Peptides against a protein of PDB entry 5NXQ. Designs and how they scored, part 5

Target 1, 114 residues: chain A of PDB entry 5NXQ
Amino acid sequence: EIQIPVSMAAEEEYLRSKVLSELLTDTLENDGEMYGNENEVLAALNGAYDKALLRLFASACSDQNVEKALSLAHELKQDRALTAAVKISERAELPSLVKKINNIREARYEQQLK

## One batch from the design tools (peptide; aimed at target 1 K51 S62 A81)

Design b1_p15_2_s2 (made by RFdiffusion4, then SolubleMPNN; from b1_p15_2 with D5E A6S S15A)
Fold by OpenDDE base, seed 4:
Structure b1_p15_2_s2 (fold): chain B 114 residues (1-114), chain A 15 residues (1-15)
Amino acid sequence: as target 1 above (114 residues)
Amino acid sequence: SLLEESEKIIEETFA
């Protein structure tokens, strides 16, 4: 059985993951310290962050709140998360949202090429 | 439901 987290729990997890990710990033940038597992920890935090955010995204889609869904999509960090958002949008039958999220992905690809 | 399907997509994405 799939256990779907309540929206409140998802919000809490999102906020927690966001704060921790930002704190770790700031520490690395400001202190210049490099630990052997820092990248792994950061990746795990980013994963948890995007995972929580996608649950909020799915909730917004279920409410047919396209504007909120799009705003959440912009906050996603990983490309795989954007891909997941596209899939969710397709399931929600929101083609306009699919197009907009794909535009986000394309824009990020172009930025990475520079 | 959409939420159930979404959860599957999310879990598969981060497996």
Scores: peptide ipSAE 0.761, ipTM 0.974, DockQ to the pose 0.798
OpenDDE base, seeds 1, 2, 3, 5: peptide ipSAE 0.759, 0.759, 0.759, 0.761; ipTM 0.974, 0.974, 0.974, 0.974

Design b1_p15_2_s3 (made by RFdiffusion4, then SolubleMPNN; from b1_p15_2, 5 letters changed)
Fold by OpenDDE base, seed 2:
Structure b1_p15_2_s3 (fold): chain B 114 residues (1-114), chain A 15 residues (1-15)
Amino acid sequence: as target 1 above (114 residues)
Amino acid sequence: SLLEESEEIIDETFA
């Protein structure tokens, strides 16, 4: 059996979920079609997307590639995913990354208040 | 390992 590296598998899942999420989002935004479960579908896709990203994020942290990790964190959609990224950064003993991700979270909170 | 701990964090996050 062919063994696929974990990082490659994560990247594949990320790309797949990203494409599907964007496609569905664009369709709803542009066409306004409702099927009754759009929010559930989007939530599932976004969940899969962030989950895949977090695995890539963890890999970047493991490599101590802070710049890559931060870049990935910016791509996270859900607040719970950012929280997870903070936790992962703490485990990786990357306090500077923790601060930067918390700044992202705070910035999003402020944006939601507007 | 970090990756193992991260997987646990991810699983808890999306449970």
Scores: peptide ipSAE 0.761, ipTM 0.974, DockQ to the pose 0.826
OpenDDE base, seeds 1, 3, 4, 5: peptide ipSAE 0.758, 0.758, 0.757, 0.758; ipTM 0.974, 0.975, 0.974, 0.974

Design b1_p15_2_s4 (made by RFdiffusion4, then SolubleMPNN; from b1_p15_2, 4 letters changed)
Fold by OpenDDE base, seed 4:
Structure b1_p15_2_s4 (fold): chain B 114 residues (1-114), chain A 15 residues (1-15)
Amino acid sequence: as target 1 above (114 residues)
Amino acid sequence: SLLEESEEIIEETFA
């Protein structure tokens, strides 16, 4: 059975993951400390962050709130998460949102090439 | 439902 978190729980998880991810990033940038598992921890936090954000994204799509959905998509960090957002948008039958999210992906690809 | 399908997509993405 698929257990879907309530929107309130999703918001809480998103905020928690966001704060922790930002704190860890700031610590690494400011203190310059390198731990053996830092990258792994950061990846896990980013995963949890995007996962929570995608649930909010899905909720926005279900409400047909395209503007909110697009705003949430811009906050996604990982490319795989953007791909998931595209898939969700397709299931929601929101082709305009699909195009806009793909534009985000393309823009990020171009930035990575520089 | 969309939410159920979305959850499946999310779980598959981060499996």
Scores: peptide ipSAE 0.763, ipTM 0.974, DockQ to the pose 0.799
OpenDDE base, seeds 1, 2, 3, 5: peptide ipSAE 0.758, 0.761, 0.761, 0.761; ipTM 0.974, 0.974, 0.974, 0.974

## One batch from the design tools (peptide; aimed at target 1 K87 I88 R91 A92)

Design b1_p16_1 (made by RFdiffusion4)
Pose (drawn by RFdiffusion4):
Structure b1_p16_1 (pose): chain A 114 residues (1-114), chain P 16 residues (1-16)
Amino acid sequence: as target 1 above (114 residues)
Amino acid sequence: AKEQFLEDAEKIIEEL
């Protein structure tokens, strides 16, 4: 059976999680539950979404592509995933990227104050 | 060095 590189597999998993998360969120926001495990599935789905996105984020940092990495950070869902992205940026010694990601966290926190 | 960075980044991701 064909082996898939972890970097290439992460892109697919990110897109798949993004599609399935959007579909299941539309289902729960309009029709509610039908099968019985949608809430748990959606929670796991958003978790897999951010984990795959963080792996692409690490590859962008490894490639010193700060711009591509910031755009990936913007697509993150969980605030705790933005924290993980900051740590990956620090580990990659990209201080300019840390500041811009921390601006995202502050900006979201400002929405939390409204 | 690149491999160690990606292994360390994976450890941070698994803490999520």
Fold by OpenDDE base, seed 2:
Structure b1_p16_1 (fold): chain B 114 residues (1-114), chain A 16 residues (1-16)
Amino acid sequence: as target 1 above (114 residues)
Amino acid sequence: AKEQFLEDAEKIIEEL
């Protein structure tokens, strides 16, 4: 059995979840059809997507690659995922990254208020 | 240290 590196597995899951999430989102936005559980499916896909991203994020943090970590954080969809990214950054002792991610979170809150 | 960090991160991720 060939062991797949954790980072590669995370990337595969991220890409898969991203594609499926985008396809479903496009269908909902463009076709406007609701089949009952579509929102639930989308939520599940977004969850898997963010989890996969966070694994990549953690890997970047472990490599002290702050720029890559920040770029990945921008791709997170859910606020709770950003919160997780902050927690991970704190554990990585990357205060500059913590601040930047909090800025992302605040910016999204402000955007939601508009 | 890195391995422990990644494990701790995974715990945070799985709690979502």
Scores: peptide ipSAE 0.714, ipTM 0.963, DockQ to the pose 0.821
OpenDDE base, seeds 1, 3, 4, 5: peptide ipSAE 0.711, 0.713, 0.712, 0.714; ipTM 0.963, 0.963, 0.963, 0.963

Design b1_p16_1_s1 (made by RFdiffusion4, then SolubleMPNN; from b1_p16_1, 7 letters changed)
Fold by OpenDDE base, seed 4:
Structure b1_p16_1_s1 (fold): chain B 114 residues (1-114), chain A 16 residues (1-16)
Amino acid sequence: as target 1 above (114 residues)
Amino acid sequence: KREEFLKESEKIIDEL
């Protein structure tokens, strides 16, 4: 059995999920037509996307690469994923990253209110 | 250890 490195597997899943999410999003934006459970499918894809991204994020944290980790965090779609990123950052003992990710969350909250 | 950290991180991710 061939073992695939975690980072490689995560990147593959990230790319796959990203493409599918973008395709579905584009379809909804262009056609504006809902047929069935597109929103549920999108949510599932976004979930997989964020999970894959978080694995890359964790890898960046382990390397103490705060800038890379932060860049990845900006790509996260769901608030719960940002929360997970905070938890991971805390375990990595990267308080500056924790603060920056929380700033991202706050900014998104404010944007939703406006 | 990096491996342990990644393992713990995976547990967090799996909860999503």
Scores: peptide ipSAE 0.720, ipTM 0.968, DockQ to the pose 0.803
OpenDDE base, seeds 1, 2, 3, 5: peptide ipSAE 0.719, 0.717, 0.719, 0.720; ipTM 0.968, 0.969, 0.968, 0.968

Design b1_p16_1_s2 (made by RFdiffusion4, then SolubleMPNN; from b1_p16_1, 6 letters changed)
Fold by OpenDDE base, seed 5:
Formats: sequence, structure tokens, C-alpha cells
Structure b1_p16_1_s2 (fold): chain B 114 residues (1-114), chain A 16 residues (1-16)
Amino acid sequence: as target 1 above (114 residues)
Amino acid sequence: MKEKFLAEAEEIIAEL
């Protein structure tokens, strides 16, 4: 079995999950076809997307690439994923990144209240 | 150190 480098595998999974999530979202918005489980499928796709993205995020943190890590954090969809990113940043001892991600979370909370 | 960090990160990610 050909061992694919972890970083390449993570990128592939991220891109795949991103495309599928976008396609499903577009379908729901444009065609309105609801079969009853689309929300569950979308949640699963978003979950896979965020997990893949967090692996890239962790890799960026390990490289001390704060700018790349922050850019990736902005792409996270779920609040729970942002919480995970904060935890990972804490483990990486990157307090500036922790603060910036918490700002992203706060901004999203404020948007949900409107 | 990177390996330990990445392992811990994976544990956090796996809990989602």
C-alpha cells in the first residue's frame, strides 16, 4: 500500500469535503429538494470538513506558522471546531493565536444574536 | 516534540 504523506492526505480530504459541502449547500439553496436527511448529511460533511481543516491547522501550528493557522481558523464552520482550534493553539503555546481565534468566536456569537 | 503535539491535536480532533 502506498503511504500518502499525512499532509497530502489531509489536504485531499479537506478539498473533497469542502467541495461536497459547497455542492450540497448550493443544491439546497437553489433546488430546494429536501429528502429529510439533508441536514444530517450536511452536518456530517461539515464535520468532516472541519476535522480535515483542523489537521491542517495543527500542522501549521507545529510549524509555528501563525498566519497560516489563523487563515485556516477563519475557514472553520462550526463553533465546536473553533473551540478545538483554541485548545490546539493552547497546546502549541501560541497565546496570540488563542486570542485571535477567540475574537472570531465572539464575532460569530454576535452575528447569531442579530 | 512535534509528534507529541500532533498526537494531542489528533485526540482533540477525534472527539468532535
Scores: peptide ipSAE 0.708, ipTM 0.960, DockQ to the pose 0.781
OpenDDE base, seeds 1, 2, 3, 4: peptide ipSAE 0.707, 0.708, 0.707, 0.706; ipTM 0.961, 0.961, 0.961, 0.960

Design b1_p16_1_s3 (made by RFdiffusion4, then SolubleMPNN; from b1_p16_1 with A1S Q4K D8E A9S)
Fold by OpenDDE base, seed 3:
Structure b1_p16_1_s3 (fold): chain B 114 residues (1-114), chain A 16 residues (1-16)
Amino acid sequence: as target 1 above (114 residues)
Amino acid sequence: SKEKFLEESEKIIEEL
């Protein structure tokens, strides 16, 4: 079987997880029916979503493409994923990106305080 | 190397 490039695999997983997350969200919003495990399923989907994005993020960092990396970081949902992005940025020796991602985190913290 | 960087990044990602 043909091996899929890492970047393409990450993009596929991102799209798949995004679509499934959106479908679940739409179902909950439109039907309002709960079966008891929707939050767990949503968390798992969000986790897969962020992991896929982080793989794309790491690829962008490896290319020293700060603007692309930053754009991807804005799409991350979980704070722990942003923390991972910071770690990856530090290892990529991109201090400007580290600062910008921390700014994203701070902005979200401020939103939580409201 | 880029390959090593991506490998180590994957380790960070899998810890989530």
Scores: peptide ipSAE 0.730, ipTM 0.968, DockQ to the pose 0.887
OpenDDE base, seeds 1, 2, 4, 5: peptide ipSAE 0.724, 0.725, 0.725, 0.725; ipTM 0.968, 0.968, 0.968, 0.968

Design b1_p16_1_s4 (made by RFdiffusion4, then SolubleMPNN; from b1_p16_1, 7 letters changed)
Fold by OpenDDE base, seed 3:
Structure b1_p16_1_s4 (fold): chain B 114 residues (1-114), chain A 16 residues (1-16)
Amino acid sequence: as target 1 above (114 residues)
Amino acid sequence: KKEEFLKESEEIIDEL
């Protein structure tokens, strides 16, 4: 069972998840060997990372800080997290942000087609 | 309003 440390503070959880995700990624890239559960660990870490970012994103939206919200959206790793960001933006009544986040999604889809 | 918005956002996030 994989246990990921959690924090009540979104920023603390974001930093923790970011560091752990990056360290794991760097280790795997350098060592080049997988022991079978690294992908599961990475997925769990990425999930926690995106959830923490989305909490910061929601806060930025509530402040009507579109530029900050957009910057945070660019840091999201999973497509499902971008979808969540769109939903949050819609409820925040920020249509320009919705469009820009959808552009991020489309750009990533184009990369997957190559 | 802000508090309600953040609550709804958390519900969306918790579904991930």
Scores: peptide ipSAE 0.721, ipTM 0.967, DockQ to the pose 0.597
OpenDDE base, seeds 1, 2, 4, 5: peptide ipSAE 0.712, 0.713, 0.718, 0.715; ipTM 0.967, 0.967, 0.967, 0.967

Design b1_p16_2 (made by RFdiffusion4)
Pose (drawn by RFdiffusion4):
Structure b1_p16_2 (pose): chain A 114 residues (1-114), chain P 16 residues (1-16)
Amino acid sequence: as target 1 above (114 residues)
Amino acid sequence: VTITEEELDSIIEEYL
């Protein structure tokens, strides 16, 4: 059976998780539950989404592509995933990227205060 | 600096 590179597999998993998360969120926001495990599936789905997105983020950092990495960070869902992105940026010694990601966290926290 | 899969897994498991 064909082996898939972890970098290429992450892109597909990110997109799949994005599609499935959007569909299941629309189902729960309008119709509610039908099968019985939608809430748990959506939670795991958002988790897999951010984990795949953080792998692409790391690849962008390894490639010193700060711009691409920031766009990837913007697509993250969980605030704790933004924290993970900051640590990956620090490990990659990209201080300019740390500041821009921390601006995202601060901006979301400002929405939390409204 | 290059990110290894082992380092990335550690960070992801710590925070997610």
Fold by OpenDDE base, seed 1:
Structure b1_p16_2 (fold): chain B 114 residues (1-114), chain A 16 residues (1-16)
Amino acid sequence: as target 1 above (114 residues)
Amino acid sequence: VTITEEELDSIIEEYL
């Protein structure tokens, strides 16, 4: 039995989750009222998306590719995922990245207040 | 620094 490399598996899961999340989001925004468990499905898809993205993020951190890591962090949807990214950055001993991710979080908070 | 898969899984499950 063939095992898929972790990086390839993470990329595939990210792309799949991204596409499904976008499709469902568009459907909900355009079709209006919900008739089932669409919100629950959307939450699950967003969760899978962020989880897959965090694995790619961790890989970038391990490679000391701070620019790539930061770009990936900007793609995270949930605040709790950004918190996870901060924790990963701390473990990777990248304090500059920690600060930059916290800036992303603060910017999103400010946007919510407006 | 390389983050182990076990540690990464722990962080992900803690926050998500």
Scores: peptide ipSAE 0.661, ipTM 0.956, DockQ to the pose 0.864
OpenDDE base, seeds 2, 3, 4, 5: peptide ipSAE 0.661, 0.656, 0.656, 0.661; ipTM 0.956, 0.956, 0.955, 0.954; seed 5 fails the geometry check

Design b1_p16_2_s1 (made by RFdiffusion4, then SolubleMPNN; from b1_p16_2, 6 letters changed)
Fold by OpenDDE base, seed 1:
Structure b1_p16_2_s1 (fold): chain B 114 residues (1-114), chain A 16 residues (1-16)
Amino acid sequence: as target 1 above (114 residues)
Amino acid sequence: MEISEEELQEIIDEYL
């Protein structure tokens, strides 16, 4: 078995999850021929997507690359994933990034209230 | 500060 570096493996999983999520969304919106567990499949895909993205996020934090980390945080789908990103940022001792991610969360809360 | 793989996994398991 070919061993892949951790960062490359995370990127591969992220891209795979992203593509599958997009394909499923397009199918549901345009064809509507699925019945049963569509929401469960979407939830599972979103989870896998955010988990993969958080690993990339953590790598950026370890590199002290706040701008890259912030860009990745904007791509997170679930609020609980943003919470995880805050926790990661705290452990990485990046308080400026914590503030910026909390701003993303607040913005999403405001959008939900509309 | 560097985040260990174990600590990262704990955070992921807690929130996702």
Scores: peptide ipSAE 0.650, ipTM 0.951, DockQ to the pose 0.890
OpenDDE base, seeds 2, 3, 4, 5: peptide ipSAE 0.649, 0.646, 0.650, 0.645; ipTM 0.951, 0.951, 0.951, 0.951

Design b1_p16_2_s2 (made by RFdiffusion4, then SolubleMPNN; from b1_p16_2, 6 letters changed)
Fold by OpenDDE base, seed 2:
Structure b1_p16_2_s2 (fold): chain B 114 residues (1-114), chain A 16 residues (1-16)
Amino acid sequence: as target 1 above (114 residues)
Amino acid sequence: MEISQEELDEIIDEYL
């Protein structure tokens, strides 16, 4: 059996989760009707999406590709995922990236207050 | 320093 590289597997999962998340989001935005389970489905999809993205993020950190890592961090949806990204950056000993991700978190927090 | 897959999984499981 062919072992798929971790990065390729993560990319595949990310793309799949992204497509499904976008499809559901668009559907909910267009139809506007909730039957009680859509939020749970969306949360699950967002969770899978962010998890997959974090694996790509970690790969970028391992490659010392701070710019790519930062770009990926911007694509994270949940604040808890950004927190995870900070922890990953700390473990990767990338303090500049830690600061930049914290700036993303602060910016999103400020946007939520408006 | 490279993060191990095990440590990565621990972080992901902790926050997500």
Scores: peptide ipSAE 0.646, ipTM 0.950, DockQ to the pose 0.860
OpenDDE base, seeds 1, 3, 4, 5: peptide ipSAE 0.642, 0.643, 0.642, 0.643; ipTM 0.950, 0.950, 0.950, 0.950

Design b1_p16_2_s3 (made by RFdiffusion4, then SolubleMPNN; from b1_p16_2, 6 letters changed)
Fold by OpenDDE base, seed 2:
Structure b1_p16_2_s3 (fold): chain B 114 residues (1-114), chain A 16 residues (1-16)
Amino acid sequence: as target 1 above (114 residues)
Amino acid sequence: MEISQEELDEIIAEYL
């Protein structure tokens, strides 16, 4: 069995989760109806999506690629995922990235207040 | 400092 590098596995999972999440989101937006387990399916897909992104994010942090890490953080959907990204940044000792991600969180909070 | 895969898994499990 060939061992797939963690980063490659994460990218594959990210892409798959992203496609499925987008397809479901588009369907729900077009239909305008929420029935059955659609909300749970969407939540599960978003969870998988963010988890995959966080692995890519951590890889970027390990590479000291702050700009790439920040770009990935912008793609995170859930606030709790951004919190995880902050924690990862702290562990990676990247205080500038911590601040930038907190700015993303604050901006999203402000948007929710409008 | 690099984050270990174990620590990363713990963070992900805590928040997601």
Scores: peptide ipSAE 0.644, ipTM 0.950, DockQ to the pose 0.863
OpenDDE base, seeds 1, 3, 4, 5: peptide ipSAE 0.640, 0.644, 0.643, 0.642; ipTM 0.949, 0.950, 0.949, 0.949

Design b1_p16_2_s4 (made by RFdiffusion4, then SolubleMPNN; from b1_p16_2, 5 letters changed)
Fold by OpenDDE base, seed 4:
Structure b1_p16_2_s4 (fold): chain B 114 residues (1-114), chain A 16 residues (1-16)
Amino acid sequence: as target 1 above (114 residues)
Amino acid sequence: MEISEEELDEIINEYL
């Protein structure tokens, strides 16, 4: 059985999840209708998207590529995913990245309050 | 320090 490298698998999953998430979002925005299961589907897609992105994020951290890691963190959708990114950064011993991700979280909270 | 796949899975499963 051919084993796909983790980085390649993560990238493929990210791209797939991103496309599906965008398609669903566009559909909801265009139709203006939300059916009973759409929230669950969206949540599942967002979860899969963020999980895939966190794999890429961890890879960037392992490469000590803080700039790339930060760029990926900005693409995370859920606050809990940002929290996960903080934990990953802590484990990777990247305190500067921890601070920057927390700044992203704070900025999002402020935007939600406005 | 590089994060292990096991630790990464634990973090992901904890928050997502």
Scores: peptide ipSAE 0.657, ipTM 0.950, DockQ to the pose 0.884
OpenDDE base, seeds 1, 2, 3, 5: peptide ipSAE 0.651, 0.657, 0.653, 0.656; ipTM 0.950, 0.950, 0.950, 0.950

## One batch from the design tools (peptide; aimed at target 1 R91)

Design b1_p17_1 (made by RFdiffusion4)
Pose (drawn by RFdiffusion4):
Structure b1_p17_1 (pose): chain A 114 residues (1-114), chain P 17 residues (1-17)
Amino acid sequence: as target 1 above (114 residues)
Amino acid sequence: SKEEFLEDAEKIIEEAF
């Protein structure tokens, strides 16, 4: 059976998780539950989404592509995932990227104060 | 190295998720 590179597999998983998360969120926001495990599936789905997105983020940092990495960080869902991105940026010694990601966290926190 | 960075980054990711 064909082996898939972890970097290429992460892009696919990110997109898949994005599509399935959007569909299942629309289902729960309008129709509610039908099968019985949608809430748990959606939670796991958002988790796999950010994990795959962090792996693409690490690749962008490895390639010193700060701009691409910031765009990937903007697509993150969980605030804890933005924290993980900061740590990956620090590990990659990209201080300019840390500041811009921390601006995203602060901006979201400002929405939390409204 | 690039490999060591990616292995360390994956550890951070596993801690978060």
Fold by OpenDDE base, seed 3:
Structure b1_p17_1 (fold): chain B 114 residues (1-114), chain A 17 residues (1-17)
Amino acid sequence: as target 1 above (114 residues)
Amino acid sequence: SKEEFLEDAEKIIEEAF
């Protein structure tokens, strides 16, 4: 198998997961049916999606590209992914980014509590 | 180093999922 650069692999997986998630969502919204495992498929896709984003996020952090990193963090879906992003930001010694990501997480918590 | 950082990040990611 051809070796793919890490950044390209992450981007490819992100795009693939994003597209599949959107297609599945659209299908279900239009009364489509899968095989009785729609929730499991969505969970798996969301996991792959966030993992791919986090790898891109880490790359952005390594480049000290805070703007890009923050933009990517906004695209994360799961809380556990945001938590991971915080940890990565801490390791990158980017305290301003840590604060901004925590603000994203807190905002989502507040929205869920209403 | 940058490489070490990316390795650590990967560990963080794998632990989260």
Scores: peptide ipSAE 0.752, ipTM 0.970, DockQ to the pose 0.837
OpenDDE base, seeds 1, 2, 4, 5: peptide ipSAE 0.750, 0.747, 0.744, 0.746; ipTM 0.970, 0.970, 0.970, 0.970

Design b1_p17_1_s1 (made by RFdiffusion4, then SolubleMPNN; from b1_p17_1, 6 letters changed)
Fold by OpenDDE base, seed 1:
Structure b1_p17_1_s1 (fold): chain B 114 residues (1-114), chain A 17 residues (1-17)
Amino acid sequence: as target 1 above (114 residues)
Amino acid sequence: SREEFLKESEEIIEETF
């Protein structure tokens, strides 16, 4: 098996998952047609997308690149992914990043309550 | 180490999904 750098693998999966997730989301939002498995496919794609982002996030944290890490956190879609990012930030001993990610979560909670 | 940190991060990710 050919081994490639973790960051490259994560970036590839991120891009692939991002494109497919966006395409499916746009289709569902604009067409309004259901064929039976769209929600399941979307969930799987969103999961893969966030997983890939979190791997990039972890890499950024390891590089002490807080700005990049925060930028990546803003791109996370699922709340559970933000929770994971907080945990990773705690392990990286980056309390300012922890606070900023929690602010993202709080902002999204407020938007959901509208 | 960086390697251990990334491994721990991967564990967090796998536990999340």
Scores: peptide ipSAE 0.752, ipTM 0.971, DockQ to the pose 0.763
OpenDDE base, seeds 2, 3, 4, 5: peptide ipSAE 0.749, 0.751, 0.751, 0.749; ipTM 0.971, 0.971, 0.971, 0.971

Design b1_p17_1_s2 (made by RFdiffusion4, then SolubleMPNN; from b1_p17_1, 6 letters changed)
Fold by OpenDDE base, seed 5:
Structure b1_p17_1_s2 (fold): chain B 114 residues (1-114), chain A 17 residues (1-17)
Amino acid sequence: as target 1 above (114 residues)
Amino acid sequence: SKEEFLKESEEIIDETF
């Protein structure tokens, strides 16, 4: 059975994942390899981070808090997470949010092409 | 409902990752 995390639990997981992801990223950038599986760990952490963030995002959507939802979407790291956010926004019937998140995706895509 | 929406959202998340 799918258990929806309590908002507080989601926030805790988000913060935890955020800190760990940032620490690992910084370590890799500044100190190099640690144990040989850093990239795998980073990917897992990024996933956990985005998952937690998306749960907060969904909560914001359920409150019809578009501004909060949008701010959370900006914090998402992976494109697949943004795609999920779009889907969630569609289910929430928030077309303005859908457009704004797609704009985020477009902007990041353009940055990648530079 | 809000609960159903959150559940559906969780399913979207689980499908993504």
Scores: peptide ipSAE 0.753, ipTM 0.970, DockQ to the pose 0.745
OpenDDE base, seeds 1, 2, 3, 4: peptide ipSAE 0.750, 0.750, 0.750, 0.750; ipTM 0.971, 0.971, 0.971, 0.971

Design b1_p17_1_s3 (made by RFdiffusion4, then SolubleMPNN; from b1_p17_1 with E4A D8E A9S E14D)
Fold by OpenDDE base, seed 3:
Structure b1_p17_1_s3 (fold): chain B 114 residues (1-114), chain A 17 residues (1-17)
Amino acid sequence: as target 1 above (114 residues)
Amino acid sequence: SKEAFLEESEKIIDEAF
């Protein structure tokens, strides 16, 4: 068995989770309910998706690639994932990135209030 | 180190989910 580098593994998981999430979404939109647990399945897939992105995000932070990290943060779906991204950015000592991610969170909060 | 940072990041991720 081949040992896969962390970054490659994260990319693979991201793509896998993204594809599965999209397939499930398409099925629900076109064919209706599957087994009555669609919301639970979607939540699990979204979690896996964000976790994979966060691993890529951490890798970008370790490279001090702020622009790449920020781009990845914009792809995060859940607020808890953005919170994790902030924590990771703090550990990476990237205060400008922390501020930018918090701006993303604030913008999403404003949308939720509408 | 980068490795230590990634390990710490994994813990942060696991705590979030």
Scores: peptide ipSAE 0.752, ipTM 0.970, DockQ to the pose 0.820
OpenDDE base, seeds 1, 2, 4, 5: peptide ipSAE 0.751, 0.747, 0.748, 0.749; ipTM 0.970, 0.970, 0.970, 0.970

Design b1_p17_1_s4 (made by RFdiffusion4, then SolubleMPNN; from b1_p17_1 with D8E A9S K11E)
Fold by OpenDDE base, seed 4:
Structure b1_p17_1_s4 (fold): chain B 114 residues (1-114), chain A 17 residues (1-17)
Amino acid sequence: as target 1 above (114 residues)
Amino acid sequence: SKEEFLEESEEIIEEAF
């Protein structure tokens, strides 16, 4: 039995979820065909995508790799995921990262209001 | 430890979704 490290498994899931999310998004934007559950499927895929990213984010934090962690945070799509990233950063005792992620969150809030 | 941190992080993630 081949054991895959948790980090590798997380990366695989991230890539898979990313591809599927992008493909579905492109289909909805270009074809506009709705069969009743596409939005629900997209939401589920985006959730899985962000969850996978957050696991990678946590791994980066555990390695004290702030730059990698921040890069991953920029890839997060949902606000609830950014909130989770802040909490993880706090537990990792990385206050500079906390501040930077909050800046990302605030910037997105401002854009949504425009 | 790193293991404990990752476990706590997983709990945070699951709570968020």
Scores: peptide ipSAE 0.749, ipTM 0.970, DockQ to the pose 0.792
OpenDDE base, seeds 1, 2, 3, 5: peptide ipSAE 0.747, 0.747, 0.747, 0.747; ipTM 0.970, 0.970, 0.970, 0.970

